Peptides against a protein of PDB entry 8PQO. Designs and how they scored, part 181

Target 1, 252 residues: chain A of PDB entry 8PQO
Amino acid sequence: VLLKEYRVILPVSVDEYQVGQLYSVAEASKNETGGGEGVEVLVNEPYEKDGEKGQYTHKIYHLQSKVPTFVRMLAPEGALNIHEKAWNAYPYCRTVITNEYMKEDFLIKIETWHKPDLGTQENVHKLEPEAWKHVEAVYIDIADRSQVLSKDYKAEEDPAKFKSIKTGRGPLGPNWKQELVNQKDCPYMCAYKLVTVKFKWWGLQNKVENFIHKQERRLFTNFHRQLFCWLDKWVDLTMDDIRRMEEETKRQ

## One batch from the design tools (peptide; made by RFdiffusion4, then SolubleMPNN)

Design b1_p25_3_s2 (from b1_p25_3, 14 letters changed)
Fold by OpenDDE base, seed 1:
Structure b1_p25_3_s2 (fold): chain B 252 residues (1-252), chain A 25 residues (1-25)
Amino acid sequence: as target 1 above (252 residues)
Amino acid sequence: MLPVEHYLPFLIDIINLVIELSNKN
């Protein structure tokens, strides 16, 4: 088991981020080949637990048509079915990803707190001290080009070049986070993403777990660069606008 | 919360890695 807490600081408010995240998710889903093909929604219902109120979803992603032929031929039954259980109680979210074949031997858990701070809170997920001391804190800087793979880089999604017309935010210079502390009129937040990865397979655990974390970091970096650079597209949208967009995406 | 649709390319990479490593060991 390998735990890391990714801290993503953004020059947006917690309330703005809720809209921006949903927009960016919907937009990215439209850009994927086949859209929502192979997605089965088993559960979509409100929940209440320990004072937490939100929406619970259980989805199955059938990957049979999405993987190379050699993978499909070699994959055991159930190996290409991914289960996603999600508890969305914004500003808190939890996602649990499992696989039918691997059962308890595979887990990706992502727990996110969205806080109106600059990533200064320690142990925001309230882990036991013994567990917390083994968590690596990783800061993602969306303006740092060195954190982006060359194949992922797009100039139109570069926060160091983007200027929001609607809000005046950006471009983000090398010291943008330090400068943000002194800019009272610019909102900011941090997404604290505690990622737990388990891959219990003899001889492969550490290699696969580290690889998954590398991919998660890459995903978070690219996603939040997009979210910021798309600010003018989503900042004026309402939650009803987002819901309509999500329904349109499901139909494609 | 990021839907698994965003993870799809990464999940495929993970599956490919696991298969590759399983064949080497």
Scores: peptide ipSAE 0.195, ipTM 0.808, DockQ to the pose 0.636
Fold by OpenDDE base, seed 5:
Structure b1_p25_3_s2 (fold): chain B 252 residues (1-252), chain A 25 residues (1-25)
Amino acid sequence: as target 1 above (252 residues)
Amino acid sequence: MLPVEHYLPFLIDIINLVIELSNKN
């Protein structure tokens, strides 16, 4: 088991982020899956548990049509079916990813708190002290080009070059986080993403768990760079606008 | 929550890695 807490600081408010995240997710999904082919929604319902209220979703991702033929031929039954269980109670979110073949031997859990701070809170997820001692805190800087792979880099998604016309935010220089403290009119937040990875195959555990964390970090970095650089596209949208867009997309 | 659709390329990479490593053991 390998735990890391990724802290993503953004020059947006927690309320703005709710809209921006949903918008950016919708845009990213359109670009990668070609309209959700291979996604089966089993459950989509409201939930209430221990004072937490939100939306619960259970999806199956059937990867058979998305992988090369040789992978499909070599993959055991159920290995290409990924289950995603998600609890969205913004500003808290939890996602649990499992695989039918691996069962209890594979788990990716992503728990996120969105806080109006600069990533200074310790143990925001309230882990036991012994568990928290084993969590590495990783700061993601969306303005740091060195954290982006060359193949992922796009100039139009570079926070160090982008300036929002609607808000005046950006470009983000090397010391942008420190400068935010002095800019009373610029909101900021941190997404605290606790990622738990389990891969219980002897001899491969550490390698695979570290690889998964590397991919998660890459994903979070790219996504939040996009979210910020798309600020002018979503900042004037309301949650009702987003809900309408999602409903329209489901009908197509 | 990031939809798994955004994870799809990464999931494929993970699967490929696991298959590769399993064939080497």
Scores: peptide ipSAE 0.198, ipTM 0.806, DockQ to the pose 0.631
Fold by OpenDDE base, seed 4:
Structure b1_p25_3_s2 (fold): chain B 252 residues (1-252), chain A 25 residues (1-25)
Amino acid sequence: as target 1 above (252 residues)
Amino acid sequence: MLPVEHYLPFLIDIINLVIELSNKN
């Protein structure tokens, strides 16, 4: 098991982020080939547990048509069926990803707190001390080009170049986080993403777990760069606007 | 929260890696 807490600082408010995240997800989904294909929604319902209220979803992603032929040929039965259980109680979210074949031997859990701070809270997810001591805190700087793979880099998604016309935020220079503290009118938040990866396979555990974390980091980096650079597209949207957009996306 | 649809390319990469490593190991 490998745990890392990714801390993504953004020059947006927690409330703004809710809109921006949903917008960015919807927008990114439009760009994905075969979006929605192979997705089975088993459950989509409100939940209330221990004072947490939100939406619970259980989806199965059937990846048979999405993977290369050689993977389909070699993959055991159920190996290409990914279960996603998600609890969305923004500003708290939890996602649990499992696989039918691997069962208890595979887990990706992503727990996110969105806080109006600069990533300074320790153990925001309230882990036991013994567990917390094994968590690596990883700061993602959306303005740091060196954290972006060359193949993922797009100039239009570069926070170091982007200037929001609607908000005046950006571009984000090398010291943008320090400067943000002095900008009283600019909101900020941190997404604390605790990622738990378990891949219990003899000889492959560490390699695969590290690889998954590398992919998660890559995903978080790219996503939040997009989110920020799309600020002018979503900052004036309401949650109702987002819902309409999601419905439109489902129709495509 | 990011739906798995956003993760799809990464999931495919993970699956490919696992299959590759499984064959090499």
Scores: peptide ipSAE 0.193, ipTM 0.804, DockQ to the pose 0.582
Fold by OpenDDE base, seed 3:
Structure b1_p25_3_s2 (fold): chain B 252 residues (1-252), chain A 25 residues (1-25)
Amino acid sequence: as target 1 above (252 residues)
Amino acid sequence: MLPVEHYLPFLIDIINLVIELSNKN
């Protein structure tokens, strides 16, 4: 088991981020070929548990049509079915990813707290001290081009080049986070993403767990760069506007 | 929650890696 807490600082408020996240998710879904093909929604319902109130979603991703033929031929039954269980109680979110074939031998858990701070809180997920001491804190800087793979880089999604017309935020220079502390009129937040990865196959555990973390970091970096650079597209949207966009995306 | 579309390429990469590593062992 490998745990890391990714801290993503953004020059947006916690309330703004809720809209921006949903917009960016919907927009990214439109840009991908194949859309919702292979996605089965088993459950989508409100939940209330231990004072947490939100939306619970259970989805199955059928990857048979998305992988090469040789992968389909080699994959055992259930290996290409990924289950995603999500609890969305913003500003808290939890996602659990499992596989039908691997069962308890595979787990990706992503627990996120969105806080109106600069990533300075320790153990926001309230882990036991013994567990917390094994968690690596990783700061993601959305303005740092060196954290972006060349194949993922787009100039229109570069926070170091983007300036919001509607808010005046950006471009983000090398010291943008420190400068943000002195800008009383610019909101800020941190997404604390505790990622737990378990891949219990002898001889492969460390390689696969580290690889998954590398992919998660890449995903978080690219997503939040997009979220910020799309600020002018979503900052004036309401939650009702987002719901309409989600419905339109489901129809395509 | 990040949409599946964001995870799908990564999941495919993970599957490919696991298959590659499993064949080498």
Scores: peptide ipSAE 0.186, ipTM 0.798, DockQ to the pose 0.584; fails the geometry check

Design b1_p25_3_s3 (from b1_p25_3, 15 letters changed)
Fold by OpenDDE base, seed 4:
Structure b1_p25_3_s3 (fold): chain B 252 residues (1-252), chain A 25 residues (1-25)
Amino acid sequence: as target 1 above (252 residues)
Amino acid sequence: MLPVELYLPYLMDIILLVIEKELKD
């Protein structure tokens, strides 16, 4: 088991991020092959547990149509079925990803707190001390070009080049986080994403767990670069607007 | 929350690794 806490600092408020995240997810999903195709929603219901109130979803992602033919042909039964259980109680969210084939041998858990700070809180997820000491804190800087793979880089999604017309935020220079502290009118937040990866296959555990974390970091980096650079597209939207957008996306 | 759809480009190598392991076992 390998745990890392990714801290993504953004020049947006926690409230803004709720809209921005949903918008960016929808937009990014449109850009991916198949969109919502192959998604089976098993459960979508409100939940209340231990003072946490939100929406619980259980989805199965059937990847058979989204992977190359050779992958589909060689994949064991159930290997291309990904289960996602999510507890969305923004500003807290928990997602558990499992696979039918690997069962208990595979787990990706992502627990996120969105806080109106600059990523300075320690153990925001309230892990036991013994567990927390094994968590690596990883800061993601969305403006740092060196954290982006060349194949992922898009100039239109570069926070170092983008300037929001509606908000005046950006571009994010090398010292943008330090400068942000001095900009009283610019909101900021940190997404604390505790990622737990379990891959219990002998000889592959460390390799795969580290690889998954590398992929998670890559995803978080790219996504939040998009989120920021799409600020003008979503900053004036309401949650109702987002819901309408999601419904429209489902119709496609 | 990031849906698995966004993970697909990132999961492919993992899937391949799993398949390769199964073929070797």
Scores: peptide ipSAE 0.180, ipTM 0.776, DockQ to the pose 0.770
Fold by OpenDDE base, seed 3:
Structure b1_p25_3_s3 (fold): chain B 252 residues (1-252), chain A 25 residues (1-25)
Amino acid sequence: as target 1 above (252 residues)
Amino acid sequence: MLPVELYLPYLMDIILLVIEKELKD
């Protein structure tokens, strides 16, 4: 088991981020997979547990049509079915990803707190001290091009080049976080993403767990670069606007 | 919450690694 806490600082408020995340997820998903083909929603209902109130979803992602033919032919039964269980109680979210074939041998858990700070809180997820001391804190700087793979880089998604017309935010220079502290009118937040990865196959555990974390970091970096650079597209939207857009997408 | 759909470009290498492991066992 390998745990890391990724801290993503953004020049947006916690309230703004709620809209921006939903918009960016929808847009990014459309660009990558064509709009949700192969997604089966098993459960979508409100929940209340231990004072936590939100929306629970259970989805199955059937990847058979999304992978090359040779992968589909060689994959064992259930290997291309990914289960996602999510508890959405913004500003807190929890996602658990499992696979039908690997069962208990594979798990990715992502727990996220969105806080109106600069990523300075320690153990925001309230782990036991013994567990917390084994968690590596990883800061993601969305303006740092060196954290982006060349194959992932797009100029239109570069926070160091983007300037929001609607808000005046950006471009983000090398010291943007330090400068942000002195800008009283610019909101900021941090997404604290505690990622737990378990891959219990002898001889591959450490390699695969580290690889998955590398992919998670890459995903978080690219996604939040997009989210910021798409600021002018979503900053004036309301949650009702987002809901309407989601309904329209389902009809297409 | 980031849906698994966004993971697809990143999961392919993992899937291939798992398949290779199963074929060798």
Scores: peptide ipSAE 0.184, ipTM 0.777, DockQ to the pose 0.761
Fold by OpenDDE base, seed 2:
Structure b1_p25_3_s3 (fold): chain B 252 residues (1-252), chain A 25 residues (1-25)
Amino acid sequence: as target 1 above (252 residues)
Amino acid sequence: MLPVELYLPYLMDIILLVIEKELKD
């Protein structure tokens, strides 16, 4: 088991981020898969547990059509079915990713708190002290090009070049986080993403767990760069607007 | 919440590892 807490600081408010995340997820998903093909929604219902109230979703991602033919032919039964269980109680969110074939041998858990701070809170997920001691805190700087792979880099998604016309935010210079404190008109937040990775295959555990974390970091970096650079597209949208957009997308 | 769809490009290597292990077994 390998745990890391990724802290992503953004020049947006917690409330803005809720809209921006949903918009960006929808947009990014379209770009990657062309839509919701292969997604089966098993459960979509409200939940209440231990004072946490939100929406629970259980989705199955059938990847058979998304992988090369040879992979599909060689993959064990259930290996290309990914289960996503999500508890969305914004500003808290929990996602559990499992695979039918791997069963208990594979787990990715992502627990996120969105806080109106600059990533200064320790153990925001309230882990036991001994468990927290083993968590690596990783700061993601969306403006730092060195954290982006060359193959992932797009100039139109570079926070160091983008300036929001609607908000005036950006571009994000090297010291943008420090400067943000002095900018009374610019909101900020941090997404604290505690990622737990389990891959219980003897001999491959550490390698795969580290690899998955590397991919998670890459994803978080790219996604939040997009989210910020798409600010003008979503900043004026309401949650109701997002819901309408989602419904329209489902009809296509 | 980031949907699994966004993870797809990153999962291929893991899937291949699983397949390779099964083929050796």
Scores: peptide ipSAE 0.187, ipTM 0.782, DockQ to the pose 0.805; fails the geometry check
Fold by OpenDDE base, seed 5:
Structure b1_p25_3_s3 (fold): chain B 252 residues (1-252), chain A 25 residues (1-25)
Amino acid sequence: as target 1 above (252 residues)
Amino acid sequence: MLPVELYLPYLMDIILLVIEKELKD
């Protein structure tokens, strides 16, 4: 088991991020998979547990049509079925990803707190001290081009070049985080993403767990670069607007 | 929360690794 806490600082408020995340997820999903083909929703209901109130979802992602033919032909039964259980109680979210084939030998858990700070809180997820001391804190800087793979880089998704017309935010220079504290009119937040990865196959555990973390970091980096650079597209939207857009998408 | 469909470009290498391991067994 390998745990890392990714801290993504953004020049947006926690409230703005709620809209921006939903918009960006929808937009990115359309670009990658065509808008949710192969998704089976098993459960979608409100939940309440220990004062946490939100929406619970259980989805199965059937990837058979999304992978190359040779992968589909060689994949064991259930290997291309991914289960996602999610508890959305924004500003807190938890996602658990499992695979039918791997069963208990594979787990990705992502727990996120969205806080109106600059990523300075320690152990925001309230882990036991013994567990927390083994967690690596990883800061993601969305303006740092060196953290982006060349194949992922797009100029239109570069926070160091983007200027929001509607808000005036950006471009983000090398010291943008330090400058935020001096900009009273610019909100900021940090997404604290505790990622737990388990891959219990002898000889491959460390390699695969580290690889998964590398992929998670890559995803978080690219996604939040997009989120920021799409600011003008979503900043004027409300949660009601997002809900309407989601409903319209489901009807298509 | 990020949906699993966004992970597909990132998961392919993992899927291939799992398949390769199973083929060797």
Scores: peptide ipSAE 0.181, ipTM 0.778, DockQ to the pose 0.768

Design b1_p25_3_s4 (from b1_p25_3, 15 letters changed)
Fold by OpenDDE base, seed 1:
Structure b1_p25_3_s4 (fold): chain B 252 residues (1-252), chain A 25 residues (1-25)
Amino acid sequence: as target 1 above (252 residues)
Amino acid sequence: MLPVEHYLPYLIDIILLVIKKELEN
């Protein structure tokens, strides 16, 4: 098991981020080839647990159409079915990803707290002290081009070049996080993403767990760069606007 | 919550790696 806490600081409020995240997810999903093909929604219902209120979803992603034919022919039963269980109680979210074939030997868990701070809170997910000692804290800087792979780089998604017309935020210079403390009129937040990766397969555990974390970091970096650079597209949207966009995306 | 669709290419690589190892065994 490998745990890392990714801390993503953004020049947006916690309330703004809720809209921006949903917009960016919907927009990214539209750009993906095949759209929502192979997604089965098993459960979509409200939940309440220990004072936490939110929406619970259980989805199955059927990957049979998204893999090469030889993989589909050789894959064990259930190996191409990914289960996603999600608890969305914003500003807290939890996602658990499992596979039917791997059962308990494969787990990706992503627990996120969105806080109105600069990533200064320690153990925001309230882990036991012994478990917390083994968590690496990783700061993602959305303005740092060196953290972006050349193949992922787009100038229109570069926070160091983007200037929001509607809010006046950006571009983000090398010291933008330090300067943010002195800018009373600019909201800020940190997404604390605790990622737990478990891959119990002999000889592959460390390799696969590290690989998954590298991919998660890449995904979080690119996603939040997009979210910020799309600020003018979503900052004036309401939650009702977002719901309409989600419905339109499901129909494609 | 990030959609799993963004992870799909990476999940496919993991599945391929698992299948490859099972075939070598």
Scores: peptide ipSAE 0.135, ipTM 0.750, DockQ to the pose 0.797
Fold by OpenDDE base, seed 5:
Parts: structure tokens; sequence; C-alpha cells
Structure b1_p25_3_s4 (fold): chain B 252 residues (1-252), chain A 25 residues (1-25)
């Protein structure tokens, strides 16, 4: 088991982020995954647990059409079916990803707190001290081009070049995080993403777990760069606007 | 939360890695 807490600082408020995240997810999903093809929704219902109220979803992602034919032919039964269980109680979210073939030998858990701070809180997820001491804190800087793979880099998604016309935020210079403290008119937040990866195959555990974390970091970096650079597209939207857009998309 | 749709390219890479290693076993 390998745990890392990714801390993503953004020059947006927690309330703004809720809209921006949903918008950016919808936009990214349309562009990269064929508009949700192969997604089966098993459960989508409100939940309440220990005072936490939110939406619970259970989805199956059937990847058979998304992989090369040779992979589909060689993949064991169930290997291309990914289960996602998600508890969305913004500003808290939890996602659990499992695979039918690997069963208990594979787990990705992502727990996120969105806080109006600069990533300074320790153990926001309230882990036991013994567990917390093994968690690596990883800061993601969305303005740092060196954290982006060349193949993922797009100039229109570069926070160091982008300036929001609607808000005046950006471009983000090398010291943008430190400068935020002095900019009283610019909101900020941190997404604390605790990622737990379990891969219990002998001899491959560390390699695969580290690989998965590398992919998660890449994903978080690219996503939040997009979220910020798309600020002018979503900053004027309300949650009601987003809900309407989601409903319209589901009807198509 | 990020839906798995956004993870899809990354998940494919993971699956390919797993399959490759299993075939090597």
Amino acid sequence: as target 1 above (252 residues)
Amino acid sequence: MLPVEHYLPYLIDIILLVIKKELEN
C-alpha cells in the first residue's frame, strides 16, 4: 500500500472550484473519452452518513471499446471492467476504484478535502498517527511547466501564460503562491487529495503502485491547469447552470 | 470528484502494464 497526499493550490475560492470542477470534468470527458461511452450507472442516489450528506454513485466503466483489439483478446475476464464508487459531499469527496478481475488485490482510493487555505493543514483526512507518518505530501504547482510532460503541454492550458479577462487572475509567475497572500482580492484554495493505492501482486507491488501514483499526479496536474485556464468559461456559471447542463447532456 | 472518464487514458496504461506483466509470468 502506498499513500500520498497531493496538495493542489489554486487562485479560486472553494465555491468557485465546485463550479469549475464540474465544468472541467464535463469538458474533459467530452474530449477524451467519447462522451461517456461504455459507462454503466448502477447507482445514483443521495446518501447520509454520520452527518455527511451527498450523492453516492456506482458506475462501471467497460473499457473493451477503448483498448486495442489485441488487448481485448488477451485481457482476462473482468479485467476491462472498472468499478467506481463515489461519495460526493462537496467540499469532501471520496472515490474508490476497483477492478473485477483483480478484486481485493487492486484498489485506488481518492479522498479530497477542499479548503480555503494554501495547503498548510496537516492530516486533514484525520488518519491515525501511525498511518499519517507514512504519507508523502506532494505539492502540485500548476504554473510549473517542468511538472508537465511535453506531450501533455498546450500553450492555451499554460497558467504561466493565461490571464483571465473576467477576473484579472493570472498569469501565474514563479512566486504566484506567495504573492496570493498579499492579494486580498484574489481567493485561493487547496485541494487535499489523499490517494491510497493498493496492488498486491508479489514482485510488482511497488512498481505498479508507484506507476499509478505517477499517473494520478499527471492527471491532477493537467486537470487543474485546464480548470484554471478555463476560468473565463465557467466563472459566471452557477451550480444551477451546471445542473441544467448535466441534465441536458444526459438527455442527448 | 473526477469521474473515471477523465482517468481513462491513464487507466488503460495501467491495464496494459498489468496485462504485460501477467503475460511475462
Scores: peptide ipSAE 0.150, ipTM 0.756, DockQ to the pose 0.685
Fold by OpenDDE base, seed 2:
Structure b1_p25_3_s4 (fold): chain B 252 residues (1-252), chain A 25 residues (1-25)
Amino acid sequence: as target 1 above (252 residues)
Amino acid sequence: MLPVEHYLPYLIDIILLVIKKELEN
């Protein structure tokens, strides 16, 4: 098991982020062919547990159409079916990813707290001390180009170049986080993403767990760079606007 | 059947790409 807490700082409020996240997910989905192909929604219902209220979703991702034919033909039964269980109680979210073939030998858990701070809280997920001491804290700086793979880099998604017309935020210079503290009118937040990766195959555990974390970090970095650079597209939208957009997209 | 280990990095990459489209976390 390998645990890392990714801390993503953004010059947006917790409330703004909720809109921006949903918009950016929807926008990213439009840019990919096949959209929701192979996605089966088993459950989508409200839940209440231990004072947490939100929306619970259970989705199956059928990857048979996403892999080469020979992979599909040779893959064990259930190996290409990924289950995603998500508890969305913003500003808290939890996602659990499992595979039918791997069963208990494979787990990706992502638990996120969105806080109105600069990533300074320790153990925001309230782990036991023995567990917390094994968690690596990883800061993602969306303005740091060195954290972005060359193949992922786009100038239009570079926070160091982007200037929001609507908000005046950006470009983000090397010391943008320090400067942000002095800007009373600029909101900020941190997404604390505790990622637990479990892969119980002897000899491959460390390799696979580290690979998954590498990909997760890449995903978080690129996504939040997009979220910020798309600020002018979503900052004036309400949650009701997002809901309408999602409904319209489902009808197409 | 080939063990999933041989394709796992590729499958994981695909999984994360799918999650990128659906992630509300």
Scores: peptide ipSAE 0.047, ipTM 0.635, DockQ to the pose 0.050
Fold by OpenDDE base, seed 3:
Structure b1_p25_3_s4 (fold): chain B 252 residues (1-252), chain A 25 residues (1-25)
Amino acid sequence: as target 1 above (252 residues)
Amino acid sequence: MLPVEHYLPYLIDIILLVIKKELEN
């Protein structure tokens, strides 16, 4: 088991982020080949548990049409079916990813708190002290080009070049986080993403767990760079506007 | 919550890596 807490600081409020996240997710989904094909929604319902209220979703991703033919031919039954269970109680979210074939030998858990701070809180997920000692804190700087793979880099998604016309935020220079503290009128937040990866295959555990974390870090970095650079597209949208956009997307 | 559609390319890479390693063993 390998745990890391990714801390993503953004020059947006927690309330703004809720809109921006949903917009950016919808936009990213449109840009992916094949759209929602192969996604089965088993459950989508409100939940209430231990004072937590939100939306619960259970989705199955059928990857048979998304992988090369040789992989489809060699993959055992259930290996290409990924289950995603998600509890969205914004500003808290939890996602659990499992595979039908690997069962208990594979787990990706992502727990996120969105806080109006600069990533200074320790153990925001309230882990036991012994468990917390094994968590690596990883700061993601969306303005740092060195954290972006060359193949993922786009100039139109570079926070160091982007300036929001609607809000005046950006571009984000090398010391943008320190400068935020002095800018009383600019909101800021941190997404604390605790990622738990379990891969219990002998000889491959460390390699696969580290690889998954590398992919998650890459995903979080690219997504939040997009979210910020798309600020002018979503900052004036309401949650009702987002819901309407999601409904329109389901009809296409 | 990032929709799995956004994770899909990354998940495919993970699956391909695992299968490749199993075939090399």
Scores: peptide ipSAE 0.149, ipTM 0.753, DockQ to the pose 0.639

